# Peptides against a protein of PDB entry 9IZ0, part 1

No score or structure here was measured in a lab: all are predicted.

Target 1, 345 residues: chain A of PDB entry 9IZ0
Amino acid sequence: ITCLGSNGHTYKQLVKGGNDDLRQDAVMEQVFEQVNGFLRSYRKTSQRNLSMRTYKVIPLALKTGVIEWVQDTIPLGEYLDSAHKVYHPKEWSLSTCRKLIAEKQMEDLETRLKVYDLVCRHYRPVFRHFFLESYADPVQWFTTQTNYARSTAVASVLGHVLGLGDRHGQNILIDKTSGEVIHIDLGIAFEQGKKLPVPECVPFRLTRDVVDGMGITGVEGVFRRCMEFTLETLRREEDSLLSVLEVLRYDPLFSWLISPLRRMKKQKMQLENFNQPESGNITTDASRDPKIQRNNVSGESEAERAILKVRQKLSSTLSVEASVGELIRIAQDPSYLALMFCGWS
Unless a header shows other numbers, all headers, positions and changes below count from the first letter of the chain.
Peptide ipSAE was made for these designs. It is ipSAE averaged over its two directions, with the distance scale d0 held at 1.0 Angstrom where the peptide's residues are scored. Compare it between designs on one protein only; published cut-offs may not apply.
The geometry check fails a fold that doesn't show the stated peptide or that is severely misdrawn somewhere.

## One batch from the design tools (peptide; made by RFdiffusion4, then SolubleMPNN; aimed at target 1 D166 L196 P197 V198; its pose is not in this set)

Design b1_p16_8_s1
Fold by OpenDDE base, seed 1:
Structure b1_p16_8_s1 (fold): chain B 345 residues (1-345), chain A 16 residues (1-16)
Amino acid sequence: as target 1 above (345 residues)
Amino acid sequence: VEKLLEEAERLRRGLP
């Protein structure tokens, strides 16, 4: 839809209907706005304009709302699929890579690592080309690549601390003007991604293409330093951040658990991406209710556990540098990436 | 904000 603002400007908006609870997205965007306040108040983060990019979400009902149309953006996964076809036309398709990873999903770690390595050799990183193609001016190129590394660092720390899940390439937008990342579809938070049929094992997305976009310095440049400054700010503002999350504990409309419908939708999408049909009629009557042990954990007990995990992630037991070093190591570890739905790009 | 809320309420009343 297109709406005329009170300022006379016309805004495109996406009306989303279906099974997605836009209230989860709206609440997470409010948390990001508060965190952006902390980042603006701290000298080391403010001097670098560090922020989580936000977008407006207006929930209309449990499953319907209006989302701000983020202009001049592209999904990371859409860019990578198109660019890979251009720069590496003799390499494997994304569908071939997905099929091979899927076929070995139930195998041991050693077998999954061999398949992940094989996929990585036949699907090389291309995300550096986003900056090289889009910016003919060297100053604009350097500025946008720097903005990308900064924005990715903030999103990585905040995504880890809040336990943001479902961080695949379609849920990460790239701003074509600034180079900044915009995270969308925020309804999997507080480590609920570990409850997916393919559990999320990495703290944030730091795949080979995410690193390739940082340029020649990779993770050791602007990215690591901006992660450190962001984590230092969040540790300083721990009580303020936890107070914001405690307000959500008493929101009867906020779900600290993944929606059963969203879990089923993600399960179905994962299974459909694994089962590209070679032509064979299997009417699978989907009437096998998996006895999901409804652990009668009250929503309050899940909120308390979520807040405790946030507090643990903000612990000063390790230095900022040691904590960031370990997060970067885990996020790039093939032993975790080989277990993911799309860990190669 | 207010016009987005009014349009959101209009959409809430008009969408099934």
Scores: peptide ipSAE 0.000, ipTM 0.301, DockQ to the pose 0.024
OpenDDE base, seeds 2, 3, 4, 5: peptide ipSAE 0.000, 0.000, 0.000, 0.000; ipTM 0.287, 0.255, 0.343, 0.273

## One batch from the design tools (peptide; made by RFdiffusion4, then SolubleMPNN; aimed at target 1 R98 L196; its pose is not in this set)

Design b1_p17_5_s1
Fold by OpenDDE base, seed 5:
Structure b1_p17_5_s1 (fold): chain B 345 residues (1-345), chain A 17 residues (1-17)
Amino acid sequence: as target 1 above (345 residues)
Amino acid sequence: PILTPEQLIEELKKLIE
């Protein structure tokens, strides 16, 4: 929808209805704004303008609201599919790669690793071309690639700490002006992604294309250092961050659990992505909401477990460098990437 | 379509009902 504001400006907005709990998105955006406050307060993070990119979410009802349309953006997955056809026209299609990985989803790790390696050989990274195509000026190219690596580092640390799930290429936008990443659809948090039909096993998305966008240094440079500074800031502000999450524990509108409906919708989309793109408006008939007796006791116990996991991830038992090193290792490990729905790009 | 704030509120009400 495009709206004419009282200021005479036109604003494009996305209206979501029915199945998406925009309250979770709105709450996560509030947490990101608090974290952005912490990042602005510390010299190491503020000097680098480190922030989680946010967008406005206005929840109107239980499953209805308005989302800001982020202008001048493209979904990472949309760019990668287009660019791969241009730069590697003789390689496999994304649909072929998806099919081969899915056909082996129930097989052992050794078989899944062999298929993942085969897919990787026939689907090479292209995301470096986003910066080369979009920015003819070397200073703009370097600035935007640096902003990409910085924003990806912040989102990776914060996404790990908060246990953000469903981080596929359609839920990560690239800002064409700044090169920054914008994470959308925040309805899977606090490790609820491990409850998906294909469990999420990586701490954040650090696939070959995500790394290719960092340029010749890959993870070794701006990205690693910005992850370290972000984690150092979050460890310093642990009590402040936990206090923000404790406020959410008492919010009767916040769900610490993935909704059964959202889980089913994600399962269906994972299965339907094997059939051709029918542009069908999935009007899922709203009539079958089972009266989920919200046992308040179950929600509180899940909130406590979620907060405990956040505290554990902020533990100073390992150095910042060791913790970041292990996170980067796990996020790039083929033994985890081969288990994901789309770990090759 | 470009909506006025009032038209947006009306369309949003229909989505809440």
Scores: peptide ipSAE 0.010, ipTM 0.449, DockQ to the pose 0.025
OpenDDE base, seeds 1, 2, 3, 4: peptide ipSAE 0.009, 0.010, 0.010, 0.008; ipTM 0.411, 0.408, 0.420, 0.380

## One batch from the design tools (peptide; made by RFdiffusion4, then SolubleMPNN; aimed at target 1 P197; its pose is not in this set)

Design b1_p19_2_s2
Fold by OpenDDE base, seed 5:
Structure b1_p19_2_s2 (fold): chain B 345 residues (1-345), chain A 19 residues (1-19)
Amino acid sequence: as target 1 above (345 residues)
Amino acid sequence: DEELEKEIEELKKLIEEAK
């Protein structure tokens, strides 16, 4: 939809209808705005302009709403597929890599690691080229790469703490103007990604291409330090963050569980990406919504478990540096990345 | 490109100085 603003500007808006829990996205955006308040109030994060990029979500009904169109963005996965064809035309296609990983999905870890290593040798990182292509001015190049590393660090800490799942290259947008990351489709939170057909084992996406976009320092310097300052801020504001999540505990419209429909849609997308490259409009025949009476008792128990996990992730048992160091290690560990649907890019 | 490697080394220095 195109809307005319009171300022005379036209704004594009994406209307999502059917089975997308836009209430969950709207709630997660409210949590991000509250966290952005904490990041603005704390000197170490405010001095670096650390924020989670947000977008407006207006839920209109239980399964319908309007999403703000994020202008001047590209999905990370779309850029990477294009860039790999340009810079590495003799390497394996993304479809070949996906096929090899998926043919070995039921094999042991040792076999999956060998296939992952083989795919990594035949599909090299290219995301550094995004910054080199987009910014001819060295100051603009450095600024945008720094903004990318900063925004990725904030999103990585928040993604871990809130247990955000489904962080694939189509759910991560890059702002072409600022270099910042924008996370979309927030419908898998509080570690519900572990309930997917391919369980998510990493705390956040820190694949080779995500690291290549940070430039020559990789995860060291800007990214690591910004993760540390973000985690320090969230530990300081733990009670405030938990109070925001407690309001959601009593929201009967909020889903602490992955919907069976989202689980099935993910299972279908994982199966269909095996057979055909064509973006066919999946006309989901929405005919039989079983009235799942959400027993309120099961939702409250899942909310309590989710809040307890957030509190555990914010614990001061380890230093901020040790906690961030371990998160970075796990997010880059081949033993976890080899288990993912697309852990090589 | 030798120029790009030189810019990369200067940027490494700037990043170490900004630590």
Scores: peptide ipSAE 0.030, ipTM 0.463, DockQ to the pose 0.011
OpenDDE base, seeds 1, 2, 3, 4: peptide ipSAE 0.021, 0.026, 0.016, 0.023; ipTM 0.594, 0.484, 0.453, 0.601

## One batch from the design tools (peptide; made by RFdiffusion4, then SolubleMPNN; aimed at target 1 P197; its pose is not in this set)

Design b1_p21_2_s1
Fold by OpenDDE base, seed 1:
Structure b1_p21_2_s1 (fold): chain B 345 residues (1-345), chain A 21 residues (1-21)
Amino acid sequence: as target 1 above (345 residues)
Amino acid sequence: DRREKEAEELRELIKKIEELK
């Protein structure tokens, strides 16, 4: 829809209807706004304009709401699929890579690593071309690439700390004007991504294309330093951040657990990405309710566990540099990326 | 054409990976 603002400007808005709980997105966006307050208050982060890009979410009803349309954006995955076709027309298609990874999903780690390495050889990074194509002016090129590395660093730290899941290329938008990343579909948080059919095993998305967008220095420069400054800020504001999360503990509208319905939807989307659309009405009779033992882990006990995990991730036991170093290592480790749905791009 | 080549290459690669187990 297009709404006329009180300022006389027209804003495009996406009306989401369906089974997606927009309250989860709205709550996570509120957490990001609070974190952006901390980033603005701290000298090392404010001097670099470090922020998590946010978007407005207005829940109207259960499973219905209005989302601000983020103008001048493209999904990372959409850009990458198009760019790979242009720059590497002889390499494998994204569908071929996905199929190969999927067919070997039940295999041992050694086999999955061999498959991942093979996919990586036949599907090379291209995301550097986004900046080279979009910004002819060297100053704009450098600025936008820097903004990309900065925003990715902030999102990576926050994504780890809050345990954001479902960070695939369609849930990461690139702002074509600023080069900043915008994370969408925030309803998998507090490590609930580990409960997906393909468990998430990386702290954040730091795939080869995500790194290729950082330019010649890769992770070793703006990205690493901005992760360090972001983590330093969050450690400083630990009590403030935890206080924000404690408010959510008492929000009856916030779910600390992935809903079975959302889990099933993500499972179907993962499976549908493997099936070519053969027009077969597979009425998967969803009537086989596996009695997922509702372990009556009270929503309160899961909230407490989630907050405890956030506190643990903010622990000063390791230096900021050591903590960031380990996060970057894990996020790039082939042993984890080979286990992901799309760890190669 | 391209998709068939990719599907054939994929089948050969799957076979080769199975032979390397």
Scores: peptide ipSAE 0.067, ipTM 0.760, DockQ to the pose 0.045
OpenDDE base, seeds 2, 3, 4, 5: peptide ipSAE 0.000, 0.044, 0.035, 0.024; ipTM 0.226, 0.724, 0.707, 0.671

Design b1_p21_2_s2
Fold by OpenDDE base, seed 1:
Structure b1_p21_2_s2 (fold): chain B 345 residues (1-345), chain A 21 residues (1-21)
Amino acid sequence: as target 1 above (345 residues)
Amino acid sequence: DREEKEKEELEELIKKIEELK
């Protein structure tokens, strides 16, 4: 829909209807706004304009709301699919890569690593071309690539600390004007991504294309330093951040657990990305309710565990540099990326 | 054509990976 703002400007808005819990997105966006307050207050982060890009979410009803359309954006995955076809027309298709990874999903780690390496050889990074194509002026090119590395660093730290899941290329938008990343579909948080059919094993998305967009220095430069400054800020504001999360503990509208319905929907989307549309009515008889033992872990006990994990991730036991170094290592480790749904791009 | 060729290459690769187990 297009809404006329009180300022006389027209804003495009996406009406989401259906089973998507827009309240989760709205709550996470509120957390990001608070974190952006911390980033603005701290000298090392404010001097670099470090922020998590946010979008307005207005929940209208249970599972229905209006999302502000992020103008001038493209999904990372959409750009990458198009760019791979242009720059590497002889390499494998994204569908071929997905199929091969899927077919070997139940195999041992050694086999999955061989498959991942093979996919990586036949699907090379292209994301550097986004900046080269979009910005003919060297100053704009450098600025936008820097903004990309900065925003990715902030999102990576926050994504780790808050345990954001479902960070695939369709849930990461790129602002074509600024080069900044915008994370959407925030309803998988507090490590609930580990409960997906394909468990998330990385702290944040730092795939080869995500790194290729950082330019010749890769992770070694703006990205690493901005992760360090972001983590330093969050450690400083730990009590403030935890206080924000404690408010959510008492929000009856916030779910600390992935809903079984959302889990099933994500499972279907993962499976449908493997099936070419053969018009076969696979009536997946959803009647086999596996008695997921409702371990009556009270929602309160899960909130407490989630907050405790956030506190643990903010621990000063390791230096900021050591903590960031380990996060970057894990996020790029083939042993984890080979286990992901799309770890190669 | 391209998708069929990629399918054949994928089947050969799957077979080769199975032979390497």
Scores: peptide ipSAE 0.050, ipTM 0.750, DockQ to the pose 0.046
OpenDDE base, seeds 2, 3, 4, 5: peptide ipSAE 0.000, 0.029, 0.034, 0.034; ipTM 0.209, 0.607, 0.622, 0.577

Design b1_p21_6_s2
Fold by OpenDDE base, seed 3:
Structure b1_p21_6_s2 (fold): chain B 345 residues (1-345), chain A 21 residues (1-21)
Amino acid sequence: as target 1 above (345 residues)
Amino acid sequence: KKKEIREKYERVMKLREAAAA
């Protein structure tokens, strides 16, 4: 919809209706705004203007709401698919790569690593070209690439700490003006991505194309340092962050669990993306809304477990540098990326 | 377009090489 503001300007807004729980998005955006407060208060992060990019979410009902239309953005995956066809027209299609990975999904790690490597050799990174194409001025190019690395670092730390899942290329927007990343569809948090049909096993998305966008230094330099400063800030503000999450424990509207319906929807979308023929009689009797009596007891126990995991991720047992180093290593590890739905780009 | 992008890429690579030197 387009709304006329009191200032006479027209604002585009997305009205979502259907099965998406916008309350989870709204809650995560509120958590991000609190974290942005911490990042502004801490010298090392404030001096770098580190923030999680947010967007306004107004939940109107259980499955309906208004989302701010983020202007001048493109989904990372949309750019990558288009750019790959331009820069590597002789390489495999994204559909071919997806098919080959899916065909080996049930195989052992060694076989999955072999097919992942094969896909990687036939689908090379291209995201560096975004910055080269979009910015004519070298200073603007450098600035936007730096902003990309910074925003990706913040999002990577927060995504890990909050256990943000479903971080595929369509749920990561690139702001064409600033080069910053904007994460959308935040309804898979607190490690519920591990309950997806293809479990998420990386702490955040740090695929070859995500790294290629950082430029010549890759993860070394701006990205790593900004992850370190972000994690240092979150460790300093641990009690404040946990207090925000404890408020959510008592929010009867917040779901600490991925709904079976959302899981099935993601399963169907994964199968459709693989052009796997509909194996027959999954009677999606979608009409039986299972009155899953939300046994309040199960929700509280899952909230407590989620908060405990956040606390564990903020532990000072390892240095900030060691913790960030390990996160970067795991996020780039082929043994994890080969297990992902789309770990090659 | 492709040629201009290539020429930009080469210019940026030269600028990176010059900034790394």
Scores: peptide ipSAE 0.219, ipTM 0.826, DockQ to the pose 0.014
OpenDDE base, seeds 1, 2, 4, 5: peptide ipSAE 0.032, 0.031, 0.036, 0.029; ipTM 0.642, 0.637, 0.417, 0.535

## One batch from the design tools (peptide; aimed at target 1 R98 H168 V198 F341)

Design b1_p22_1 (made by RFdiffusion4; failed a check: too like the target's own chain)
Pose (drawn by RFdiffusion4):
Structure b1_p22_1 (pose): chain A 304 residues (1-257, 299-345), chain P 22 residues (1-22)
Amino acid sequence: ITCLGSNGHTYKQLVKGGNDDLRQDAVMEQVFEQVNGFLRSYRKTSQRNLSMRTYKVIPLALKTGVIEWVQDTIPLGEYLDSAHKVYHPKEWSLSTCRKLIAEKQMEDLETRLKVYDLVCRHYRPVFRHFFLESYADPVQWFTTQTNYARSTAVASVLGHVLGLGDRHGQNILIDKTSGEVIHIDLGIAFEQGKKLPVPECVPFRLTRDVVDGMGITGVEGVFRRCMEFTLETLRREEDSLLSVLEVLRYDPLFSWLGESEAERAILKVRQKLSSTLSVEASVGELIRIAQDPSYLALMFCGWS
Amino acid sequence: MKKQKMQLENFNQPESGNITTD
């Protein structure tokens, strides 16, 4: 539902009747805003202008809340389906991949990796072409690319820290003229998903297409640097963060999918921010564990 | 297969039917 504005600008409101965890999304957005404040009160984490982008959430009811449909965007999942066909029509479709992996579900490890390797060899990455031929001449394109890299890196680091759940393309919105990413529908949090009926391996969203969209350079450069600066800044302001997560713990609103998984979850948050390992080594291990095909094969259908 | 469909349905329970079972 799109309404005008007194200043003359239209605002789009996405109202949902489905039982999306909009309250959890709201409190997560509050945490994200406070993180933006942390990144704002620091030298390195603000010269890059890095911020985990937040979309305003106004949940009138958990089942029937209303959120701000962000200014003109194309969701990642709804995108690069058309781009896949237009750019690579010869290669296989998502139908062949999907249920072919469906045949993979009951198979062993080697079979799963083999079929995944085959399908991934068939379906070359295509998201790299969104930032080309869409935005503008090269300066704006590069600004948009670095904005996407920064925003996705911060969002990914934060989701790994807070154990964010679903990370399909249907839950990712790319801005357009700016390039900052907006994660949507973050209902599953504090390590909720891996432990699904169907298990996962990847801690944060990192497919081949996504790393192809970061530019010619994969996730080694601006992405890693932004991630590591985010990790160090979050560690420096760790006390305030755990304070925020504690106040989330003691209220019965946040979903942590007497004693609760929330305690163990924040302990794992502390471990993830623990200074025992160097931050650079932590970012390296995170990139490896999110980029390796062995982990990616077991994730789920698609996710090429 | 029936087993695959059941796995998808179980997967969609927290995923709120994100993935199709058709």

Design b1_p22_6_s2 (made by RFdiffusion4, then SolubleMPNN; its pose is not in this set)
Fold by OpenDDE base, seed 5:
Parts: structure tokens; C-alpha cells; sequence
Structure b1_p22_6_s2 (fold): chain B 345 residues (1-345), chain A 22 residues (1-22)
């Protein structure tokens, strides 16, 4: 829908209905706004304008709400598929790569590493071209590539700390004006991505194309330093962040667990995406969910475990530099990426 | 900056030509 604001501006809004619990997204966006407050209060992060990009979510009912339409964006996966066809027309298709990885999903790590390496040799990174194509001015090019590296660093640290899952290329938008990343579909958090049919085993998405978008320095320089400053800010504000999460422990509307239906929906999407290009019109047939008796007792124990895991991720046992170094290493490790649904791009 | 601009303009031209021929 398009709404006329009291300021005379027209705002495009997405009305979602059916099976999407928009309360999860709304709560995660509130956590991001609090974290953005911490980033604005700290000199090392504020002088770099570090923030998690947010969007407004207004839940109207259990499975209905209004989402702000993020203008001038493209899904990362949509750009990468189109750009790969243009820059590397002789390489393998995304569907061929997905098929080869899937055919080896039940094999040992050595076999999965061999097929991952084979796919990587026949599907090369292209995301650096986004900035070169979109910004004819060299200052705009450099600024937007810097904004991309900064926003990716914030999202990577915060995504790791909060255990954000389902970070596939359709759930990451690129702002065409600023180069910043916008994370959407926040309903898999607190390491619930490890409960997916293909478990998420990386702390955040740092695939070859995500790195290629950072330009010639890759992870070294703007990205690494902005991760360090973000983690330093979150460690400093640990008690404030944990206090925000403790409010969610007692929120009857918040879900600390992935719903069985959401898990099945993601499983079906993973299986269907082997055979078709992601035409994003998933007609969610609104099957009447039976009354999920939320066992409140199981929710509290999961909330406590989730908060404890956040505290553990903010531990000062290692330096900020050592912690960020290890996160970057794991997120790029072929032994983890070969286990992912789409670890090559 | 001018050298980066030239490299970028040449890449944009080659891309426009590839998109018109696809």
C-alpha cells in the first residue's frame, strides 16, 4: 500500500499476512535501535557513523502487520546471480552449483570440501562490480564501498552476538544509494539457525562475494577495524544490552525458538531452490496453524540459555582483535562454508 | 581519481554493450 504521511510525503508499505510472525522482526529491530544508541554514544563508532540499518515493523496481529518498504534496494542474491551471468557467462550456473553441493550434502567433510573447491573454481566472485556499475563518480564509489564494509562489519558482529540465522542472499538487501546492507527476515535468532535442515555453522555471512564487495583490501582495513570498534562498543555496553534482552525473556509475544512451521517452510524452500531460480513469489498457502500451546516454561529456559550465550560472546577473555580475528577466520573457513547451503557466494 | 574514473567509464561502457547484446 502507499500511504500519505502527515508531512505530505508518500510512503510505500508492505502489508504482510499469513505465516510470518512480524513480532519477531519488530523486537529485533527494537534491539538494533538500542544498539544504534550505543554506537552513537561511543567516539570510535560515532565518528564512523556505524549503525545497523533498520526498518519499521508494525505488528497488527499474531501473523499480520505492516513493514516499511525499503526503497532503492536490491537483494544481494539477485544482484550476484545477474552479475555472474554478465561477467562470467562461461562459468557454471547457480543451479548447477547448488545441485553439486546438494548431491554431496550427506558425504564426509573431505568430499564436501572437494566439491566446494570445484564449485568455487567455476563460480567466481563478482560483487566488486556492484560499486563500479552503480557509482560513476570515484568519490561516490569509494564512499559507498566504505559504507558497505562498515555496515557489513556492524551487521556481522551484531548478527554473531544475537545469533542471527537464515542470512542467505535474499535476506540481505543492498541500498543502491548508500551501499549499506539491510538485513531482513529476522525470525531466526539466538543460534536457531543451527536447527535448520542444513545447519548454519558460520558466525555471519562472509562468503567470497561478500568479501569481494569490500574491494582490494578485502576483510583487511575498514571491515576488520569496524568489527573491532563494534565489538568493543558491545562489550562496553554488555549490561545495557543484556538488560534489553531480559525484557524479551518475559515478553509473551517473543519466540526464542524457531517454530516447527518456519523450519518446515525453510526446508521446503531449500529443496525447491535446487530446481528453480529464486522467483520470490512463494505463495504461502495460509494453513491454519493449530493453537501452539507455547509451553512458557520451555521458553524461559531457552531465553536464559540465549542470554547466557550472548554474555559468553561478549566475554573479554580474548582481546577485541583476537576475537574479531577468530570470527573472520571461521566465517571464511572452507571447512564451514562447504557445509552451508550456499557457502561459495 | 581521473585514472579510476577512466577505468570505471570503460567498464560501464563494456557493461552497457553487453546488456544491449544479451
Amino acid sequence: as target 1 above (345 residues)
Amino acid sequence: LEELRKIQEERLKKLAEKRLNA
Scores: peptide ipSAE 0.038, ipTM 0.476, DockQ to the pose 0.014
OpenDDE base, seeds 1, 2, 3, 4: peptide ipSAE 0.018, 0.022, 0.029, 0.024; ipTM 0.544, 0.598, 0.639, 0.476

## One batch from the design tools (peptide; made by RFdiffusion4; aimed at target 1 D166)

Design b1_p23_4
Pose (drawn by RFdiffusion4):
Formats: structure tokens, sequence, C-alpha cells
Structure b1_p23_4 (pose): chain A 304 residues (1-257, 299-345), chain P 23 residues (1-23)
């Protein structure tokens, strides 16, 4: 539902009747805003202008809340389905991949990796072409690319820290003229998903297409640097963060999918921010664990 | 039970797709 504005600007409101965890999304957005404040009160984490982008959430009811449909965007999942066909029509479709992996579900590890390798060899990455031929001449393109890399890196580090759940393309919106990514529908949090009926391996969203979209350079450069700066900044302001997560713990609103998984979750948050390992080594291990095909194969259908 | 949950998740994802298309 799109309405005009007094200043003359239209605002789009996405109202949902489905039982999306909009309250959890709201409190997560509050945490994200406070994180933006942390990144704002520091030298390195603000020269890069890095921020975990927040979309305003106004949940009138958990089942029937309303959120701000962000200014003109194309979701990642709804995108690169058309781009996959247009750019690579010869290669296999998502139908062959999907249920072929469906045949993979009951198979062993080697079979799962083999079929995944085959399908991934068939379907070459295509998201790299969104930032080309869409935005503008090169300066704007590069600014958009670095904005996407920074925003996705910060969002991914924060999601790993807070154990964010679903990370399919259907839950990712790319801005367009700016390039900052907006994660949507973050209902599953504090390590909720891996432990699904169907298990996962990857801690944060990192497919082949996503790393192809970061540029010619994969996730080694601006992405890693932004991630590591984010990790160090979050560690430096750790006390305030755990304070925020504690106040989330003691209220019965945040979903942690007497004693609760929230305690163990924030302990794991502390471990993730623990200074025992160097931050650079932590970022390296995170990139490896999110990029390796062995982990990616067991994730789910698609996710090429 | 697990299959029913998966089916419910798939329906939720379809509803989200439809809402995004309408948006």
Amino acid sequence: ITCLGSNGHTYKQLVKGGNDDLRQDAVMEQVFEQVNGFLRSYRKTSQRNLSMRTYKVIPLALKTGVIEWVQDTIPLGEYLDSAHKVYHPKEWSLSTCRKLIAEKQMEDLETRLKVYDLVCRHYRPVFRHFFLESYADPVQWFTTQTNYARSTAVASVLGHVLGLGDRHGQNILIDKTSGEVIHIDLGIAFEQGKKLPVPECVPFRLTRDVVDGMGITGVEGVFRRCMEFTLETLRREEDSLLSVLEVLRYDPLFSWLGESEAERAILKVRQKLSSTLSVEASVGELIRIAQDPSYLALMFCGWS
Amino acid sequence: SAEELLEEEEEEKEEKEEELEEA
C-alpha cells in the first residue's frame, strides 16, 4: 500500500497477514540501530561509513504487523532467477537443481558433495551482472559495489554473532542506486536454524553468486576488511552489546529458537567476540567456513 | 511432525513470495 506525502514523496507500506515474527524483527532492528550507533562513535568503523542497514518496522500485531516496504528494491531471490535465464539460458534451470538435490537428501556425504559439485559446475554464477549495466557509469557502480560489500559483510558478521536464521535470497533486498543490503524477515535468531529438521552448515549467507557480486575480487579485500573492522568494533563495545542482549534476555519477546537457549546463545556471542583468537584469524576462519563447497553442499536445495 | 513443519515452512515462504510480488 503506497501513500503520498506532505513533502511530495510516496511511502510504500508492506503489510503482512502471515505470522512473520515482526516483533522479533523490531527488536532486532533496535539492536541494529544501536550497532549503527556504535559504528558511528568510532574512527575506523565510520570512515568506511559502514552500517548494518535497518528498515523501519511497526508491528501492530505479531501475526498482522506492517513494515516499511523500502524504497525501490528488487529482492535477491526474486532477482537472479530472471538473470540466470537471460545470462545463462543454456545451463540448467532451478528445477533440475532443486529436486535433484531433493534426491540428494537421503544420500551419503560423498554423494551429496558429488551431486552438488555437478550442479554447481552446471550453474555458473550470475549475480555479478546486476551491478553492471544497471546503475550508472563506473564511479556510481563502484560506490554501489562497495556499499553492498560493506553492508552485507556487517550484516553477515552481526547475524553470525546473533545467530540470525533464514538467509535465502527471498530475505535479502538490494537497494539499487545506493547498493546497501537490507536483510528482511529475520524471525529465526540466536542460532535457530542450523538446528532445523533439515540441518545447515553455513553460519551466514554466502553463496557463490553473492561472492561473485562482491566484484572480481571474492571475499578477500573490502569484504574481509569490513568484516574484521566490524568484529573489532563489536568487541571494543562488547559490554554495551551484552547489556543490550541481556535486556533482550529478560523480556519474553525475543525468540530464542526459566532456563532458555538465550543464555547459551549469548555465551556463544561472547565466545564469538572472545579475544582469545586474533580478529584477523576469526574473519579468515569465517570466510573459509562460509565459502567452502563442502559446507555449502549440505545447506539446502539451491544455494548455488 | 518434521514433514508437517517443512510443509508449513514452504507455505509460509510461498505466502511471502506472493506478498512481495503484490508489493

## One batch from the design tools (peptide; made by RFdiffusion4, then SolubleMPNN; aimed at target 1 D166 H168 P197 F341; its pose is not in this set)

Design b1_p25_4_s2
Fold by OpenDDE base, seed 4:
Structure b1_p25_4_s2 (fold): chain B 345 residues (1-345), chain A 25 residues (1-25)
Amino acid sequence: as target 1 above (345 residues)
Amino acid sequence: DEKEKEEKEKLELLEELEKRLESLP
């Protein structure tokens, strides 16, 4: 839809309906705006204009809302699929890579590592080409690549601290004007991604293509330093951040747990991308509500565990540099990436 | 024709690589 703003400007809006809880997105966007306040308050982060790129979410109901349409964006995954066909036409398709990783999904770690390495050899990084193609001016190229590395660093720290899941290439937009990343579909937070059929084992997305977009320095340049400054800021503002999260503990409308419906939807999307006609009559006998023993782990006990885990991630037991170094190591570790649905790009 | 040949070559490469993966101890 197109809305006329009170300022006389027209804004494109995406109406999202169905089973997606836009209130979780709206709440996470509010947390990001508070964090952006912290990042503006500290000299090291403010001097670099470090921010989590936000978008306006207006929840209209539990499962319906309006999202601001971010103009001049592209999903990372859409760009990568298109660019891969152009730059590496002789390499494997994304579907081929997905199929191979899934066929070996139930195999041991050693087999999955061999498959992951193989897929990596037949699907090379291309994301550097986004900046080379989009920005003919060297100053714009350098500025946008720097903005990408900065925004990815902020999103990586926040994604780790808040336990953001479902960070696939369709949930990460690239702003074609600024080079900044925009994270969308925030409905998997507080490490609920570990409860997916394919558990998320990495703290944030730092795949080969995500690194290729950082340019020749990869993670060792702007990215690492901006992660360090962001984590330093969040550690200083720990009590402020925890106070923001405590407000969510008392929001009867915020879910600290992944919705069973969302888990099932993600499971189906993972299975449907595998054209195995397992003619297994999963008679979804909709009549047997599995008495999932709701172990009445009160939503409060899950909120408390989530907040405790945020506090643990903000611990000063390790230096900022050591903590960031370990996060970068884990996020790039083949032993974790080989377990992911799409760890190669 | 060229796309179908390329998909077939990719499938044959997949099958060869599956056999190699199964043959690695």
Scores: peptide ipSAE 0.018, ipTM 0.421, DockQ to the pose 0.027
OpenDDE base, seeds 1, 2, 3, 5: peptide ipSAE 0.015, 0.006, 0.017, 0.013; ipTM 0.405, 0.335, 0.424, 0.346

